# Peptides against a protein of PDB entry 8YR4: the designs that were tried, part 138

Target 1, 309 residues: chain A of PDB entry 8YR4
Amino acid sequence: PRGSPALQLVVLICLGLMGLERALNVLVPIFYRNIVNLLTEKAPWNSLAWTVTSYVFLKFLQGGGTGSTGFVSNLRTFLWIRVQQFTSRRVELLIFSHLHELSLRWHLGRRTGEVLRIADRGTSSVTGLLSYLVFNVIPTLADIIIGIIYFSMFFNAWFGLIVFLCMSLYLTLTIVVTEWRTKFRRAMNTQENATRARAVDSLLNFETVKYYNAESYEVERYREAIIKYQGLEWKSSASLVLLNQTQNLVIGLGLLAGSLLCAYFVTEQKLQVGDYVLFGTYIIQLYMPLNWFGTYYRMIQTNFIDMEN

## One batch from the design tools (peptide; made by RFdiffusion4, then SolubleMPNN)

Design b2_p20_8_s1 (from b2_p20_8, 17 letters changed)
Fold by OpenDDE base, seed 4:
Structure b2_p20_8_s1 (fold): chain B 309 residues (1-309), chain A 20 residues (1-20)
Amino acid sequence: as target 1 above (309 residues)
Amino acid sequence: STEEFLEQWKKLLEETLKKL
């Protein structure tokens, strides 16, 4: 943000906190590994208790992983409020100034309330998108890269390859299935707007409907519009379940392949029992923010479709 | 058109993002 050195400092602190979250995402599984190894070795209670206490403290700082409500994430979100408000206000003022530069013919042809609603939806959509990209997408991609490097260096190149293939397939299928799903969502939103417009038109013409005793006819037309909407809603919702299930299957296959390979290396005494637990824990931590990715990519598409109509 | 407004808005957004 050009013009406020205080907000620039807050952005730098938030970036530093994001770096700390990346470090925590690696450290938490490592400490959990160490607990499992200490339990396996029947280590003295004092060493175990310190490692468990340290793990729980790190887990409190991390929370559930990327996009979770951990202490560091909450502190970052709190500090970011002022930056978000500055960005939102700047976008709103730019939209408002651009609206004033538009021709009188453009303003006379549109309801001012509809234009403002499009502007507000647009501003909210973009600010939400930007926040999501910066705080969830980019961090998740960073955690994937860190994971590939970590597993390739400390385990075997095969583990890095499994994580790479699993995450690449997950991201690709998420994009492709979400683009396919967008068609059903557009059709649903168009039918929702048409159903709502019919309800509004019937209610605005209430006196005319009463005069002609056409209430039963208007109710039946509204029922037909609802049934048509629900048929499209079902396709949209079913396509979402299919997306979630496809994502779960890809993660499950990656977890299976990597867990079997890890178990094999533990039986060969090349890895410890804790390393098996580390791999599983890290993959699950990568899955959590990626599951949110499907949700926010949907939010993006909603907001763009809601601006086209 | 709403599309031209969206394209101009997208351009304004890209410019705003480059100025942040």
Scores: peptide ipSAE 0.013, ipTM 0.474, DockQ to the pose 0.012
Fold by OpenDDE base, seed 3:
Structure b2_p20_8_s1 (fold): chain B 309 residues (1-309), chain A 20 residues (1-20)
Amino acid sequence: as target 1 above (309 residues)
Amino acid sequence: STEEFLEQWKKLLEETLKKL
């Protein structure tokens, strides 16, 4: 924000908090590893109690990881409200000024309420998409890269390779299956609008329908339109379940391969029991925001398709 | 078209983001 040094400072603090969240996403699994190792070694109670207290404090700051409601994430979200309000207001004013610059012929061809609804949906979709990209997508990609580097340096290059292949396959399949699903969603939305239009037209022409005693015929046409809609809705919903199951399978295979390799290295005394727990905990932390990624990417695509109509 | 309007909006947004 060029005009307010106070808002620039808030953005810098939010970026610092995002960096702290990335550090917490690595530190929380490390402290959990250390607890498991100290329990295995039958370490003295004072060392164990300090490590457990430190872990619980770090877990309070982190929450569940990226996209969770941890203390740092909540503080960042709270500070960002003022930046979001400034951005939304600036976008709304730019749209409103642009609408006033458009020709009278463009305004006479459209209902003012439809233009305002498109502008409001536009602004909300944009600000929502931006906030989602900055606070969920970019941080998740950063956590994946940090994970690959961490496992490659502190474990073995094979662990970094497993995480790289698993996450690359997960992202590629998520994009490909989501693009495939977009066709079913567009067809569903088009049929939903056509079904609603038929219901509205039948109700607006109620007197004509009564005059011809055609109520049973209009109900049957509406039933056929609903059945056609439900066939498309089923394809959309089934394709979502297929996406989620494909994502779960890829993460499950990555978790299996990495967990077997960890278990083998623990049996050879190259890794500790806590390192097995660290790997599993870190992979689950990467999976949680990626599952939300598929959901929000769908919400974004919905908002774009709902603006296209 | 609503698509051209959405693309112009996306460009205006990317430019507004670069100017923030």
Scores: peptide ipSAE 0.011, ipTM 0.437, DockQ to the pose 0.013; fails the geometry check
Fold by OpenDDE base, seed 1:
Structure b2_p20_8_s1 (fold): chain B 309 residues (1-309), chain A 20 residues (1-20)
Amino acid sequence: as target 1 above (309 residues)
Amino acid sequence: STEEFLEQWKKLLEETLKKL
């Protein structure tokens, strides 16, 4: 944000908090490993209690689970509200200025309410996309890279390879299946708009429909349009389930391969029981942001398709 | 065209991103 040193400082603090979240994503599994190892060794209560207390504190800072945000993420989100509002307002003013530079013929050919709706959808879509890229995509890619480096250095090169192959396959399939789904979504939205237009035209011509006693014919045509829409909606929804199941299968196979390899190395006394728990915990932590990736990529594509129409 | 508007909007967005 050029021109506001206060907002630049807030951005730097938010970037620092994002770095802290990356550190917590490595530290939380390490402390959980240490608890499992101390429990296995029957370590003194004082050492165990300090490690558990430290783990719970780090877990409070990190957060975790479906819908639970950590203290650091909440603080980042809170500080970012002002930056988001500044960015939104700047984009809205740029769009509004550009709309005023357009020809009178362009304005006379469009309803002012439709133009404003496109501008508002555009602004929300962009601000949402930017926030998603900065706070979900980039951090998740960073966590994957950190994970590959960590497992390659502290476990074995085979663990780094499993994480690399699993995450590369997951990302590739997510992109490919989501691009495939976009076709069904575009077809669904086009049919929704056509169904709505037909209903509006029938209602605007109500007097003519009533004069010809054609109400039953218009209702039947509307029913056929709804059935066609529902057939496309089903394909869109079914393709989402297929995406989620494909993602779950890839993560499940990666978790299986890595967990079996961990269990083997624990049996060979090359790794401790806690290292098995660390691997499983870290893979689940990578999966949570990636599962949201499919949802937000859909929101982005919705917003772009809703701007094209 | 809606495409020219989207391209101009994309360009304006890229310029806005460079100025953020």
Scores: peptide ipSAE 0.009, ipTM 0.458, DockQ to the pose 0.012; fails the geometry check
Fold by OpenDDE base, seed 5:
Structure b2_p20_8_s1 (fold): chain B 309 residues (1-309), chain A 20 residues (1-20)
Amino acid sequence: as target 1 above (309 residues)
Amino acid sequence: STEEFLEQWKKLLEETLKKL
């Protein structure tokens, strides 16, 4: 934000916390590896207890997974509230100013309450989209790149290649299937609005429908509209299941290939048992924010389609 | 039109994004 130096400092602190989250995403699997290696070697209790305590502390800072935010993420979210409020207020004032610059004819032809509702939906959608891009999409892409580099340097180039192929295929299929799904969602919403309009028109013209005894005809037209809607709803819901299953399959194949390769290198004494656990833990950790990607892309598309209507 | 309003909104959003 071009403005208060205090808000610029808060943005810099939030970016620093995002960097710390990336470091924790590498450190937590490393400490978990070390615990497994110490347990395998039957190491002294003092070394094990220190490593476990350090791991639990780092895990508290990172967080536990889907729906459980870590301390660092919560602190970032807390600090970001003021930046979000400043951004929201600036967008609202720009929209309000623009609405006042519009012609009197434009205002007389529209319900003021509908214009305000579109403006509020738009501001909420944009601020939500920006927050999602900055705090979920960009960090997840960074974690993928960090993972590729880490596995290529500390394991073998083959592990970096597996992560690269798995994540590239996952992202590509997620985008392609989501764009394909958007067509079904738009068609569903258009048919829903048309079905609602027909129901409202039939109810407003109730006297005319009753005069012509056309009640059965209007009910049958409404039934046909519902059947068309349900056919589109089924396609929308089935496309979501297909997306989730495709994502699960890609991650499962990547996990299988990498786990088999890691197990082989452990049997050849090139890697330790803890390195197998590190790989599995890191891949599952990458999957968690990517699973949210499908859900939030759904919310964004819903909000955009709900603004087009 | 709703489309012209959406395009003006998109432009205003892009300009707001460039000023963030």
Scores: peptide ipSAE 0.014, ipTM 0.455, DockQ to the pose 0.012

Design b2_p20_8_s2 (from b2_p20_8, 15 letters changed)
Fold by OpenDDE base, seed 4:
Structure b2_p20_8_s2 (fold): chain B 309 residues (1-309), chain A 20 residues (1-20)
Amino acid sequence: as target 1 above (309 residues)
Amino acid sequence: STSSFLEQWKKYLEELLKQL
């Protein structure tokens, strides 16, 4: 943020904390591996207890992984509040300035409340998107790259390839299915707005509706609009379930392929039992933020669709 | 037009990203 060295320092601290989260995302599975290996070797209680205690402490710092509410993530989120407020205020002032530059004809053709609602939605959408990109998308992509490198170097190139193919397919399908889903969501939102407009018009014309005894007719028209909305809502919700299921299948196939390969290498004594657990733990840990990725990419598209209408 | 507003918003977002 230009103009505040204090906020720039906070951004640098937040970036440092994001780097620490990446380190924790690798260390937590490694410590969990070490626990499994120590248990397998029947290591002395003191070594096991120290490793378990260290793992639990690292897990407290990490939380559930990327996009979770771990201590480091919470501290980063807390520090980021001031940066977010600065960014939000700047975006609001820019929108407000731009609204004042618009022609009188544009202002006379729109209700002030609708203009403010577009401005608020726009500001919330962009600030939410930026926060999501910086704190969830970029970190998750970094964790994927780190995972590919780690598994390629410490296990075998085949593990890195499986993770690469799985994550590339996951991201590609997430984008493609989400773009396909956007059509249903746009249609749903358009019908929601039309249904709401009919309800508002009927209520604004309440005296006229009452004068003509047309209450039953307006209720029936509203029911038809709701049924049409629900048909589009069903398509939107069903497409969401399809996206989530497709994502689960891709991760499941990647987990299956990698787990079978890991089990094979453990049987050949090239890997330890703990390495099998590490692989599974790391893949599941990558899945959690990626599942959120689909949700927020959807939220972004909603917010853009809501600005077009 | 809403499209010109969205394009201006996209440009402003790109400028805001450059000013971060």
Scores: peptide ipSAE 0.021, ipTM 0.511, DockQ to the pose 0.013
Fold by OpenDDE base, seed 2:
Structure b2_p20_8_s2 (fold): chain B 309 residues (1-309), chain A 20 residues (1-20)
Amino acid sequence: as target 1 above (309 residues)
Amino acid sequence: STSSFLEQWKKYLEELLKQL
């Protein structure tokens, strides 16, 4: 933010906290591995108690992982409120200034309530999109890259390859199925608007409908419009289930391949039992933010379409 | 097109980053 050194410092602190969240996302599975290894080795109680206490403290800082409400994420969100308010106010003032530069003919053709609603939607879409990119999309991509590097260095190149192929296939299928689904959602929204317009027109012409005793005919036309809408809604909802199932299958196959390979290396004494637990824990932790990625990509697309209008 | 969308996104991100 230009002109406020205090807000620039808050942004730097928030970036530092985001770096700390990335470190916690690696450390929490490592400490959990160490607990499992210490339990397997029947280590002394003092070492076990210290490692468990450290794990619980790190887990409190992390929460559930990326996109969860851990202490570090809550502190970041709290500090970011002032930056978000500054950004929202600046976007709102830019939109308001631009509205005053528009021609009198543009203002006479629109109701003041519609103009304000466009301004509020524009401000919310911009600020929401930015916060979404910075705090969900970029961190998720960073955690995937860190995961690939970590597994390639500390396990074997084969684990890094499995995570790379699984995440690349997951992201590609998420984009492709989401783009395919967007066609059904657009058709649904168009039919919803048409059904609503027919209901409004029938209600505005209520006196004429009552005069001709055409109530049964208007109800039947409205029922046909609802059935047509529900047919498109079903396609939209079924396409979401198909997306979620496709995502679940890709993660399930990646987890299966990596877990079998890890179990094999544990049987060959190349890895410990704790390394199997680390792999499973880390993959599940990467999956949590990715499950929302399809919703995320749609929110990004919707906010952009709403900004082009 | 997906390319024009990514370019608009990049411009918008650059403009937002200039305002930060």
Scores: peptide ipSAE 0.021, ipTM 0.453, DockQ to the pose 0.015; fails the geometry check
Fold by OpenDDE base, seed 5:
Structure b2_p20_8_s2 (fold): chain B 309 residues (1-309), chain A 20 residues (1-20)
Amino acid sequence: as target 1 above (309 residues)
Amino acid sequence: STSSFLEQWKKYLEELLKQL
């Protein structure tokens, strides 16, 4: 935000809090590992109680990972409200100024309420997309990179390779299947609008339809339009299930490969029982924000399709 | 095309970042 040093400081604090969230995503599994190792070794109660208390405190700060209701995430979200309001207001003023620069013919051809609705959709979409990128996409990619580095350095290069292959395949398949699905969604929305338009036209011409006793014909045309819509809706819904199942399979295979390898190294006494728990916990933490990635990528594409109309 | 969408999105993001 150019021109407000206070808001620039808030942005820097929010970036610092995002860095702290990345550190917590590594520390929480490490402390959980340490608890499991202390339990396995039958360590003294005082050491165990201190480690458990520290873990619970770190877990309170982290919450459920990226995009969760952890203390650090909540504090970041609270501080970001002022930055979001500044950005929203600036986008609204730019859109409003642009609307005033448009020709009188453009304004006479459109209802003022539709113009305002387009402006409000535009501002909400932009601000939502920016917030999603900064607070969900970029942090998730950072957590993946940090995970690859961490597992490569502290476990074995094979664990880093498994995480890299699993996450690269997950992201690639998510993009490819979502782009494929977007065709069905566009076709569904077009058919929905056409079905609604036919219903409105039939109701506006009710007197003419009644004069010609054409009610049965209009009902049959509406039925055909609904059947065509439902065929597209089924393809859209089935493609979403296919996306979710593909994501589940990729994560399941990565978890299987990594957990078997970890279990093998524990049996060979190269790793401890807690290291098995750390790996599983960290992979699940990476999966949680990625599960939302498919939903938000869809939201992004929808907002762009709604801006093209 | 996905490339034109990514380019438009990149331009839009660069314009938004210049306004931040």
Scores: peptide ipSAE 0.019, ipTM 0.442, DockQ to the pose 0.015; fails the geometry check
Fold by OpenDDE base, seed 1:
Structure b2_p20_8_s2 (fold): chain B 309 residues (1-309), chain A 20 residues (1-20)
Amino acid sequence: as target 1 above (309 residues)
Amino acid sequence: STSSFLEQWKKYLEELLKQL
């Protein structure tokens, strides 16, 4: 944010906290590995108790699998409120200034309440998009890269390859299926608007409909429009289930391949039992933010379309 | 096209980053 050194410092602190979240995402599985290894070796209680206490503290900082409920994430979100408000206000003022530069004919053709609704949707769309990119998309891509590097360096190169192939396939299928779903969503929204327009037109012409006793005909036309809408809604909802199931299958296959390979290396005494638990924990931890990626990508596309209009 | 969307999005992100 140009002109406010205090908000620039808050942005730098938030970026530092995002870096700390990435470090915690690697450290938490490592400490969990160490607990499993110490339990397997029947290590002395003092070393086990310190490692468990350290793990629980790191897990408190990291939070749950969504990454949104940890102390560091909550502190980042709290500090970011002022930056988001500044950005929102700046975008709102830019949109408002642009609206005042538009021709008088454009303003006379639109109701002031519709113009304000477009401005509010534009502002919320932009600020939402930016927040999702900075706090969900970029961090998730960073965690994937860190995961590939970590597994390639500290495990066999085959683990890094499995994670790379699994995540690349997951992202590619998520994009392709989400683009395919966007067609059904657009058709659904168009039919919803047409159904609403028909209902409004019938109600505005209420006197004419009543004069001709055409109420039953208007109700039947509205029923047909609802049935057509529900057919498109079903396709949209079914396509979401298909996306989620495809994502679950890809992660399941990656988890299966990597878990079998890890189990094999443990039987060969090249890895410890804790390394098996680390791999499974880290893959599940990557899956949680990725499950929302299809929703974020759809939101990005919607927000971009709402800005072009 | 997906490429034109990504380019528009990159320009938009660059403008947003210039405004930050």
Scores: peptide ipSAE 0.021, ipTM 0.446, DockQ to the pose 0.015; fails the geometry check

Design b2_p20_8_s3 (from b2_p20_8, 17 letters changed)
Fold by OpenDDE base, seed 3:
Structure b2_p20_8_s3 (fold): chain B 309 residues (1-309), chain A 20 residues (1-20)
Amino acid sequence: as target 1 above (309 residues)
Amino acid sequence: STQKFLEEWKKLLQETLEKL
């Protein structure tokens, strides 16, 4: 924001808090590892109690990881409200000024209420998309890269390779299956609009339908339209379940391969029992925001398809 | 027409983001 040094400082603080969240995503599994190792070694109560207290404090700051409601994430979201309001207001004013610059012929050809509704849906969809990209997508990609680097440096290159292959396959399959699903969703939305239009036209022509005693015929046509819609809805919903199951399978195979390799290195005394727990905890923390990624990417595609009509 | 408007809006928003 060029015009307010106070808002620039808030953006810098939010970026600093995002960096702190990335550090917490690594530190929380490390402290949990250390607790498991101290319990295995039968360490003195004072050292164990300090490490557990530190872990619970870090877990309070982190929450569940990226996309969770931890203290740092909540503080960042709270500070960002003012930046979002400034951005939304600037976008709304730019749209409103551009609408006033458009020709009278363009305004007479469209209902003013439809233009405003398209503008409001546009503004909310794009501001929501941007906030989602900045606070969920980019941080998740950063956490994956940090994870690959961490496992490659502190474990073995094989762990970094497993995480790299698992996450690359997960992202590729998520994109490919989501693009495939977009066809079913477009067909569903088109049939939903056609089914709603038939219901509205039948109700607006109620007097004509009564005059011809055609109520049973209109109900049957509406039933056929609903059955056709439900067939497309089923394909959309089934394709979502298939996406979620494919994602779960890829993460499950990555978790299996890495957990077996961790267990083997623990049996050879190259790794500690806590390192096995660290790997599993960190992979689950990467999976949580990626599952939300598929959901929000769908919301984004919905908003774009709903704006295309 | 709505797609062109959305693409122009996406460009305007991207330019507005680069100017923030």
Scores: peptide ipSAE 0.008, ipTM 0.432, DockQ to the pose 0.013; fails the geometry check
Fold by OpenDDE base, seed 4:
Structure b2_p20_8_s3 (fold): chain B 309 residues (1-309), chain A 20 residues (1-20)
Amino acid sequence: as target 1 above (309 residues)
Amino acid sequence: STQKFLEEWKKLLQETLEKL
C-alpha cells in the first residue's frame, strides 16, 4: 500500500508473524518428539515438565496449524483488518470510477442495483481470494517445502520423496476433481436461479393465479423445479463427498507409507520413537490447511459462477 | 457485456494488485 507508511509497517509485521507461524509449525512437532523421547528414556520429572510446558505454550501460539485460531494467527488477522479495509475501499473506488466512465447507453440498459450487487460480490470475492491465497495457500505450500527439506535432511531422502509425492498428488487431485465438480455446481446454480425466478414470477402474478384458480398448477410446477434442483444438488454434494474422501485416501496412503518406513528405521535404531510421532504429527498439520484449500477453492468458484449469471 | 466487464474488472484488479 504506497499511500500509508503505517500500513506498510503493518504488512511487514504480518509477514514477520507469517514467518513465525512457519517456525512454529516445525518447532511444535520437534517439541512433541522430545516429550516422547523423554518419556521413553524415563527422564527426570523436571526436564519433562519444562518440555511439556514449552510445548503447550508453543501450541497455544500455533493453534491447530496453518489457518487455525492460534494466538499468532489471531494477532495477524487483527492487524490485517486495517490493510484489508484499505484494499477493499481502493478496489470499490476503482470499480465505482470505472462505472462512471461507462457510456450512458450501458447505464440505461441495466438496473443500477444489479450492477452494484455484481460489483460488491466481485470486490468481496477478490478480497476473500487474495486473503486466502496470502494467508492459507502460500503458507501451506511453504510448509510443504519446509517439510520436504526437513525430512530429506534429518531423516532420509525417501521421507522427503513420500511427502513430495503425497502432497503433489493431493494438490493435483484436488484441482482436477474440483474442476470436474464445477460443472455440477454451475448446473445446480442455474437450476436454483430458474426455480427462484419461477417462484418470483408466480408470486408477482398472484392476482392472475387467484383469478384462474391456477394455484395447484403453479405449486406442481414449482415442485417439479425443486425436484430437478435437488437432483443437481445431490450430484454437487456427492461430488464434494467424493473429493473429501479422495483427499483423505491420499493423505492416508502417504501417512501409511511414511509411518511404515519410519517404524522400520526405528526398529533399526536409526531413528527414535519420537521421530515416528514427529512424522505423523507433521503430516496431520499439513493436512489441516489443505482440507481448507478444497473449501476455499469452492468459494472462489462459487463467486465466479455467481458473477457469470 | 458482463463478460467484458468481468475481464476489464480482472485487468483492473491485476493492475491494482501490482500497485499494492
Scores: peptide ipSAE 0.008, ipTM 0.471, DockQ to the pose 0.012
Fold by OpenDDE base, seed 5:
Structure b2_p20_8_s3 (fold): chain B 309 residues (1-309), chain A 20 residues (1-20)
Amino acid sequence: as target 1 above (309 residues)
Amino acid sequence: STQKFLEEWKKLLQETLEKL
């Protein structure tokens, strides 16, 4: 935000906290590896207890996964409230100013309450989309890149390649299947609106329908419209299941390939038992925010389609 | 009319995004 130096400082602190979250995403699996290695070696209790305490503290800072935010993420979200409010207010004032610059004929031809409702939906959708891109999409892409670099440097280039291929395939299939799904969602919403319009028109013309004894005909037309809607709804729901299953399959294959390779290197004494646990933990940790990606891309598309109608 | 309004709104949002 070009404005208050206090808000610029808050943005810089939030970016610093995002960097700390990336560091925690690497450190937590490393400390978990170290615990498994110390347990395997039957290390002294004092060393084990210190490593476990440090791991639990880092895990508290990182958070527990899907739906449980860590301390650092909560602190970032708390600080960002003021930035979001400033951004929202600026967008609302720009829209309001633009609405006042529009001709009296434009205002007389439209329900002012409907224009405000479109403006409020648009501002909420854009601020939500921006917050999602900045705090979920960009960080997840950064974690993937950090993961590829980390595994390529500390394990073997083959592990970095597996993560790269798995995540590239996951992202590509997510985009392609989501774009394909958007067509079904648009068709469903269009058919829903058409079905609603037919029901409203039939009810408004009730006297005419009754005069011609056309009640059975209007019910049958409504039934046909519902069947068409349900056919599109089924395609929309089935496409979501297909997306989730495709995502699960890609992650499962990547986890299988990497876990087998890691297990092989542990048997050859090139890696430790803890390194197997690190790989599995890190891949599962990458999957959690990516699973949210499918859900939020759904919300974004729903909001965009609901603005087009 | 709604499409033109949505395009102007997208443009205003894009200009607002560039000024953030």
Scores: peptide ipSAE 0.014, ipTM 0.447, DockQ to the pose 0.012
Fold by OpenDDE base, seed 1:
Structure b2_p20_8_s3 (fold): chain B 309 residues (1-309), chain A 20 residues (1-20)
Amino acid sequence: as target 1 above (309 residues)
Amino acid sequence: STQKFLEEWKKLLQETLEKL
């Protein structure tokens, strides 16, 4: 944000908090490992109690679970509201200025309410996309890289390879299946618009329909359009379930391979019981943001498709 | 015309991103 040193400082603080979230994503599994090892060794209560208290404090800062945000993430989100509002307002003003530079013929050919709706959808879509890229995509890619480095250095090169192959396959399949799904979504939206247009045209011509006693014919044509829409909606929804199951299968196979390898190395006394728990915990932490990736990529594609129409 | 508007909008957005 050029021109506001206060907002630049807030951006730097938010970037610092994002770095802290990455550190917490490594530290929380490490402290959980240490608890499991101390419990296995029957360590003194004072050492165990301090490690558990430290783990719970770090877990409060990190957050975790479906819909629970940590203190650091909430503080970042709170500070970012002002930056998001500044960015949104700047984009809205640029769009509005550009709309005023357009020819009178362009304005006379379009309904002002449709132009404003496209501008508002455009602004929200872009601001949402940017926030998603900065706060979910980039951090998740960073966590994957940190995970590969960590497991390669502190476990074995085979663990780093399993994480690399699992995450690369997950990302590739997510992109490919989502691009494939976009075709079904475009077809669904086109059929929805056609069904709505048919209903509007029938209602605008109500007097003509009534004069010819054609109400039953118009209702049957509308029913056929709904059935065609529902067939496309089913394909869109079924393709989403297929994406989610494919993602779950890839993570499940990665978790299986890595967990078996951990269990083998624990049996060989090369790793401790806590290291098995660390691996499982860290893979689940990587999965949570990636599962949201499929949802937000859909929101982005929706917003782009809704701007094309 | 809508595609040209989307391309100009993408360009304005990219320039806005570079100025952020």
Scores: peptide ipSAE 0.008, ipTM 0.445, DockQ to the pose 0.012; fails the geometry check

